# Peptides against a protein of PDB entry 6GMG, part 336

Target 1, 331 residues: chain A of PDB entry 6GMG
Amino acid sequence: DSDDRVTPPAEPLDRMPDPYRPSYGRAETVVNNYIRKWQQVYSHRDGRKQQMTEEQREWLSYGCVGVTWVNSGQYPTNRLAFASFDEDRFKNELKNGRPRSGETRAEFEGRVAKESFDEEKGFQRAREVASVMNRALENAHDESAYLDNLKKELANGNDALRNEDARSPFYSALRNTPSFKERNGGNHDPSRMKAVIYSKHFWSGQDRSSSADKRKYGDPDAFRPAPGTGLVDMSRDRNIPRSPTSPGEGFVNFDYGWFGAQTEADADKTVWTHGNHYHAPNGSLGAMHVYESKFRNWSEGYSDFDRGAYVITFIPKSWNTAPDKVKQGWP

## One batch from the design tools (peptide; made by RFdiffusion4, then SolubleMPNN)

Design b2_p27_3_s2 (from b2_p27_3, 18 letters changed)
Fold by OpenDDE base, seed 3:
Structure b2_p27_3_s2 (fold): chain B 331 residues (1-331), chain A 27 residues (1-27)
Amino acid sequence: as target 1 above (331 residues)
Amino acid sequence: GDLGNNPSAEEAELYNNYQKEAEEKAK
């Protein structure tokens, strides 16, 4: 129950983390130890490490979303989301494939749709767009200059995003970022900001007006990226979990993974930071754990989810929550 | 801006035993 959530206590600024535990290709630790690591590695503002504030610790305590929240500085809005979907694969598999033994048609279609998403290509698209945005930010000292630069970059690359409306999440993302307007953040100077990436896993079958089969097995047509741009309309994502397929079965509503702005070119070597659940040390769920997973481990997801989106947001360059290189675990 | 109010606890909280349980079972 949400009532069991507890804000982790403050950790001394100079407290070093205990070693992380390796677990199936990922590094794991309890939330308090992650706070220690965060203070040593990610807390820096203008080059000075900071103690995680009570507010930040409270954000973190919410679980997987809390990791993204504390590092991005805002609750995820998920407006600027990218994915990759292989339409030909989907059509071919539906036509030529067959349900597995005991698999319903709806279950088969949902599975085929899930498998038709390419997480690596989706991630790559987000990275490509983030790079374009970063180039547009670099020497722009007002929003108008940023937008002009962005349009030029897109035109040069013949990117379909150049055709997006000025009010689209793509063009409005920067001005809608609170830290952009903060005095100690961007201070309305785009050149002080950088694009960062996180990922959300969620369920496609969220439409309550749809069939029960779609809610149980997925909606094959939901949350597909737009051709050319790769943009996913996330407006219908209401954090509704998958419906149970059997008595006693339950699914969680989402998972979030923080990537930031790593420069590692090999997707498989990138590190994704995420949490398991809200912090409830005295409750049934227990203490929150934080995981640092390789892309393979992150992108695999869980049966709870059949969609993965890669989302772009912005943070001040003065923050070190999105360094060029992330080291998995501790030390 | 367009971000609205702070998210509710219901929106922000994750009740996820899956990761923990899966890791424990895999040990």
Scores: peptide ipSAE 0.024, ipTM 0.647, DockQ to the pose 0.070; fails the geometry check
Fold by OpenDDE base, seed 2:
Structure b2_p27_3_s2 (fold): chain B 331 residues (1-331), chain A 27 residues (1-27)
Amino acid sequence: as target 1 above (331 residues)
Amino acid sequence: GDLGNNPSAEEAELYNNYQKEAEEKAK
């Protein structure tokens, strides 16, 4: 099936996009047209418009992850992930709630766990942390200065992240960003970098040694955020999809949505860019489509997934892949 | 530092039927 993936052809630098079409509350277009938009809006390096390279087009061709990949400059590692989980709600619903008619106990517990995650609060936590990181990056000309600034910011805010180990993904994220070390990127200067956000949807029941019920209906205890910090241990996410509950049923392994660094204060007005599948114009799946969804549409997710994480990474400020404002669709 | 294992290109492959699911939900 992987053999059907095709790299989209190059688009002329000055080619304008065709209009996007509305699709179930989101703006939709074919991948080639997204490349056109990307070149016009997001391609700028140091203020200069760039043609999407063959490598970038290849990254993009992988589907939803490709959108995040091309805009972040690296394949998502998902190490610095945040979520919000209402433990009290979870416990209360388990204690006082009842399975629906025909719902198994495992299905009930999985559903209750899924519903105990607050996508908006998870997103807000990531934005809060990204803001702190951006302040720490400001005027820091080496990693040591950045880390010192970060610790000071966290202390001032009485943030539990101040207690994280120095080896934590939280503190190591910048140094582990390839573009930070690139001469034309950060050039080892934190002040040239900014924090950006993307989201991943995935399945909690990925442990093959667990019960079949957890694989089918979710693992209520998996991928919960740590109290205080909101950090999610993503080490057990192996891109394993939900197990079928009936013959012929199939689920996908993940979805990625690109947010970047939008400054819109209202979460509901933020725009998330994502793809449907890898580009296979001559295959059964067909051409890749790109969607620009508002937060509500993105955060709703699909039945394939019971977890959402909001991940922080870094890009050079010279890139325009994460502008302050994102306009949905075209024109 | 250990950047971790870069996922293989195969792991990046997404067999996604979101559009189909969305269409089914809209019906």
Scores: peptide ipSAE 0.023, ipTM 0.634, DockQ to the pose 0.068
Fold by OpenDDE base, seed 1:
Structure b2_p27_3_s2 (fold): chain B 331 residues (1-331), chain A 27 residues (1-27)
Amino acid sequence: as target 1 above (331 residues)
Amino acid sequence: GDLGNNPSAEEAELYNNYQKEAEEKAK
């Protein structure tokens, strides 16, 4: 029940976190303790620690999306999303593969489609694009300069994104970032901003007009990346969960993981921060927990989801919510 | 404007017991 959500209380600025506990290769802690860590590590504005505000604590209390929300400074819009899909693998498996015992054709096709997404390549594509964007931002003092730099970078790399419309999420993402326009943020200066990445897991079978089988087992054709660019049209993502396949079965609508701007080249060593559910310490769900997972743990996802997207947004360089290195757990 | 529509606060509230269940199964 949404009515059970509680905003975590304020934590003293100098309060140190309690140790995290291991959980299946992840580091786990209660939300209040994450706030303590956040204040020590991620809260810095212009090099100065900040207490997490009531507004930020309220954002955080929404669960997995709350972690991304508080660190990105805005509710995720998911407009600039990337993925990688192996079309040849998909076609070959459909042609040569067979349903498992008891598996329906729709279930088989949904599974094969899910398995044809490469999370690592999707993540790498997002990192590649973020890198290009960061180069374009570096010495650009107005949006026009940024866009010119971006086009030059894309042309130099012969990147298909160079053919995107000027109104596409790719080119409009910066101008549509609230913190870019804020006086204490970017102040309309692209060179004060940096690209950051988060990930969303969600269900492909969200079309209410489609077959029940697609809603239960996935829509093999939904949310595929565009060839060459890797862009995913997220406009049809309405946070609709997977339909139950058996009585009493229920699925969650999405999961969000925060990566930020880590420079670790090995994807397997990158850390992803996410929450389990909204904070309900007095409710049946209990207190919200925050997890810091390695990429393997994050990208594995859950049976609730058959799509993963890697999304680019922007934050001011003065924020420390996306440091070059993220340490898993505490201490 | 170009930001599109954000989900409602209700949609933002994730109900997820999967990790809890996974932990219980792994124990």
Scores: peptide ipSAE 0.024, ipTM 0.644, DockQ to the pose 0.069; fails the geometry check
Fold by OpenDDE base, seed 5:
Structure b2_p27_3_s2 (fold): chain B 331 residues (1-331), chain A 27 residues (1-27)
Amino acid sequence: as target 1 above (331 residues)
Amino acid sequence: GDLGNNPSAEEAELYNNYQKEAEEKAK
């Protein structure tokens, strides 16, 4: 019951975390202990550690999305999303491949589409774009300067994003970031902001007007990245879960993983922070737990989802929610 | 401040069964 969600209590600012527990290659802890870690490591604004506010604790209490929410400073809008899709592989497998024993045609097509996405390449594309954006942000003291820099960077790299419309989420993302406009945030100064990345896992078959097969097994044509840019139109993502394929089966609507702005070049060594469910310590679901997973563990996803997107947003450089290096677990 | 596009409880609240099961197995 949604009514069981509770805001985690405040933790003393100087309270050190208890050790995380290993869990299937991840580091895991209860939400209260994550708050302790967050206060020690990620809470810093202008070099000073901060106690997680009641508002931030409330955001965090929403589960996986809460982790991204508290660290990005806003509820994920998912407007600037990237993925990688191998069209040739998809076409070839559909033409020459065969359904597995007991697999329907729709199930086969959905699976082939899912397998045609490359999470690593999608992540790499997002990192590439974030890097370009960060260069454009540097020394830009107004939005016009930022946009001009961005266009120049894209032209120099012969990037297809240079052809995007001025109203594209790509160009409008910064101006639509609340923290950019905040006095204690960007204060309308692009050079005070940095690009950060999070990931969303979700279901492709969300169109209620589509066939039942697409809702059960995926829509092979949905949420594909545009060629050249890698941009995914997320406008049709309404947080609708996969339809059950058998009686009693249920799927969750999404998963979010926070990456931030890690500089680790090896994707496999990057750390992704996510939660299991909303915090319900007195309910059937129990307390929320936070996981710090390596990319392999994150990108594997679940059967609930057949799409992964890597999303770019912005935070003030004065925040330490996206440090260059993230250490898995504690200590 | 009220973020203009605050998600509904239905949209924001998540229960990830896989992670929950993993926790139970780790006990």
Scores: peptide ipSAE 0.022, ipTM 0.639, DockQ to the pose 0.057

Design b2_p27_3_s3 (from b2_p27_3, 17 letters changed)
Fold by OpenDDE base, seed 4:
Structure b2_p27_3_s3 (fold): chain B 331 residues (1-331), chain A 27 residues (1-27)
Amino acid sequence: as target 1 above (331 residues)
Amino acid sequence: GDPTNNPSQEDADLINKAYQEAQEKAA
């Protein structure tokens, strides 16, 4: 019941966090303590610490999406999403594999499709594109210059994204970022912005006109990346959860993980920040907890989801919500 | 592990709607 959601109280700006605790290979803490860490580490605007505002605390209180929301400055639109899918593996497994004992054909196909996604390659593709975009942003003082730079970079790399329409999420992402237009943000200056990455886990079987089996076990053909570009059409993601396969079974609709702009080259050493549920300290769910997970822990996901996308958005360089280095836990 | 319990579809829709409206007002 969303009515149980509570906005965490303000934390003094200079209050230091309590130590995080290990949880299933992750660093874990209660949301109030994360706010303390956030104020010490990520809150900086133009080099000065900021207290998390009431609005930001409210965003954060919504759970996993709240972590991405507060750090990106906007509710995720997920328009510029990337993934990697091994078509050859998928075809081979379907041809040569067989359902497990008790597994239906639909369940088998859904599982094989899920396993044919490569989370690491999807993440690397997003990082590659973000790097290209950052180069295009670096010396561009208007959108036209940015777009010209971007096209040149793509041409030099022979990247299939060069063939995308001007109206595509790829080219329109910057202009559609609210903080780009804000006076204290980008102020319409691309060189004041940087590309950042977050990830979304969700269910493929969201088409209500499709078979019940696809809704229960996944749609093998849904939300695949386009060849060459790696772009995923997210237009049909309506935050619909997996359908129950047994009585009493329930699934959540999504999970979000914040990466930002870490420069760590080894994917396995990157840190992903995410929440478990909305903050309900007086409700049945309890207080919201925040996790800082390594890539392995994040990318593993849950049975609730069979798709993972890596999404690019933008934040002002003056924000410190996406530093080059993220330290797991506290201290 | 700790179960993920995020906003329901209905709640997500409400959030999205509110955000969209806020963006439209700011434009």
Scores: peptide ipSAE 0.023, ipTM 0.660, DockQ to the pose 0.179
Fold by OpenDDE base, seed 2:
Structure b2_p27_3_s3 (fold): chain B 331 residues (1-331), chain A 27 residues (1-27)
Amino acid sequence: as target 1 above (331 residues)
Amino acid sequence: GDPTNNPSQEDADLINKAYQEAQEKAA
């Protein structure tokens, strides 16, 4: 019951974290200890440490989405999302492949579709686009200059995103970022902002008007990236979980992982920060835990999900929630 | 490992609603 959620208490600004615990290739800690780490490492505004505010602690308490929320400064809108889908692989496997023993046709198609997504390529695409955006931001002092720079960069790279509509999430993302408009944030100056990345895992079979099989085993046609751009239409993502395939089975609706703006070129060495569930220390779920996972651990996901999207948003450069280097765990 | 138990759809909707309302007030 959502009624069991509790906001973690404030941690002293100078309190150092306890060591993280290893957990299946991840670094794990309780949410209170993550707050301590966050204050030491990620809290800096204009180079000054800050205590995590009550509002930020409340955001964090919501679980995996809370980690992305507190670090991005806003609840994820997921409008600018990227993925990579191998259409040829999908078609070939459907044509030449066979269901496994005991696997229904719908299960087979859903699985093949899931396997046709390439998480690494999707992540790489998002990083590529974020880099282009950052170049466009660097010397732009108003939105018009940013957009002009962006178009120029895309033209130089012959990127299909240059053909997107001016109202598309791609071009409107900056102006729709609250921190961009804030006086203590971007103050309407693009050069004060930087692009950051987070990832969302979710279920494809969310259409209630579709077949039960699609809701149970996935919708092979849903949430595919557009050719050339890699953009995923996330408008149909309503945080609906996978439907149970057997009595008593239950699935969670989403998972969020925070990457930020790490510069590590090797995807496998990048660190993704995420939470398990909302903080309920006195409830059945227990205290919230925060995980710092390598890309391989993050991208593997769970059976609850058959889609992974990599989303771009923006934060002020004065924030340290998205540093160039992220160290897994503590110390 | 502990299964990931993220907010329910209902909770997510509440969060989204609150966020939208906050944005409208700030505008």
Scores: peptide ipSAE 0.023, ipTM 0.655, DockQ to the pose 0.163
Fold by OpenDDE base, seed 5:
Structure b2_p27_3_s3 (fold): chain B 331 residues (1-331), chain A 27 residues (1-27)
Amino acid sequence: as target 1 above (331 residues)
Amino acid sequence: GDPTNNPSQEDADLINKAYQEAQEKAA
């Protein structure tokens, strides 16, 4: 029950974190201890450590989405999302493959579709686009200059994104970022902003007008990236969880992982920060825990989800919530 | 939607229970 959610208390600015503990190849800690780490490592604005505000602690308390929320500065809108889908693999497997023993046709198709997504390539595409955006931002002092730079960069790379409509989330993402317009943020200066990445796991079978089988086993045609661009239309993502396949079964609606702007070229060495559930220390769920996972651990996901998207948003360069290097755990 | 708004109750209630279950299994 969401009524059990509690905002974590403030932590002294100079309080050092307790050591993280290993958990299935991840670094794990309770939310209060993450706040301590966050204040030491990620809180810096204009080079000065900041205590996590009550508002930020409240955002964080929402769990996995809270980690992305507090670090990005806004609730995820997921509008600028990328993925990679191997259509040839999908078609070939459907044609030549067979359902497993006890697997229905719908279950087979859903599984094949899920397996046709490549999380690493999706992540790489998002990083590529973020890099292009960052180059476009670097010397742009107004939105028009940014857009012009972006178009030039895309043309030079012969990127299909150059053909996107001006109203596309790709071109409108910056102007729709609250921190871009804030006086202490971008102040309408693109050169003060940088692109950052987070990931969302979710269920494809969310259409209530579709068959029960699609809601249970996935919609093979839903949330595919557009060819060439890799853009995923997220407009139909309503945070609806997978339908139960057996009595008593329940699924979670989404998972969020924060990457930021790490420069590590090896995807397998990148660190993804995420939470388990909303903070309910006096409730049935218990205290919120924060995990710092390697890409392999993050991208594996859960059976609750059959889609992964890598989303680009923007934060002020003055924020340290997306440093070049992220160290897993503490110390 | 307003990017500063809190998530819906549905969003908050159904956040990544898989980790909770995993922890319970490991305990």
Scores: peptide ipSAE 0.025, ipTM 0.641, DockQ to the pose 0.053; fails the geometry check
Fold by OpenDDE base, seed 3:
Structure b2_p27_3_s3 (fold): chain B 331 residues (1-331), chain A 27 residues (1-27)
Amino acid sequence: as target 1 above (331 residues)
Amino acid sequence: GDPTNNPSQEDADLINKAYQEAQEKAA
């Protein structure tokens, strides 16, 4: 019950974190301890360490989305999302493959579709686009200059994103970022902003008008990236969970992982920060835990989800929530 | 190994609505 959610208490600014616990290739800690780490490592505004505010702690308490929320400064809108889908693999597997023992045709098709997404290539596409955006931001002091730079960069790379509408999430993302307009944020100066990345795991079979099989086993045609751009239309993502396939089974609606702006070139070495559930220390779920996972651990996901999108948003460069290097765990 | 339990659809919608309203006021 979401009513059991509690905002974690304030942590003293000078409180050092306890060591994280290694868990299946991840580093794990309780949310209160993550707040301590966050204050020491990620809290800096204009180079000054900050205590996590009550508002930020409240955001964080919402679980997996809370980690992305507190670090990005806004609730995820997921408008600028990327993925990679191997159409040839999908077609070939459907044609030549067979359902496993006990697997229905719908389950087989859903599984094959899920497996046809390449998480690494999707992530790399998002990083590529973020890099282009960062170049466009670097010396742009108004939105017009940013957009002009962006178009030039895309043209030079012959990127299909150059053909997107001016009102598309791709071009409107910066202006729609609250921190861009804030005096202590971007102050309407693109050069004060940088692109950052987070990931969302969710279920493809969300259409209530579709077959029960699609809701149970996935919609193979849903949330595919557009050819050339890699953009995923997220407009139909309504945070609807997978339908139960057996009595008593239940699924969660989404998972979020924070990457930020790490410069590590090897995807396998990148660190993704995420939470397990909302903070309910006095409830049945217990205290929220925060995980710092390597890409392999993050991208594996759960059976609750058959889609992974990599989303670009923006934060002020003065924030340290997206450093070039992220260290897993503590110390 | 802990199960995920994230905000309900209703909660997410409420949060999104509040966020959108805040953005509109700031514009």
Scores: peptide ipSAE 0.021, ipTM 0.638, DockQ to the pose 0.153

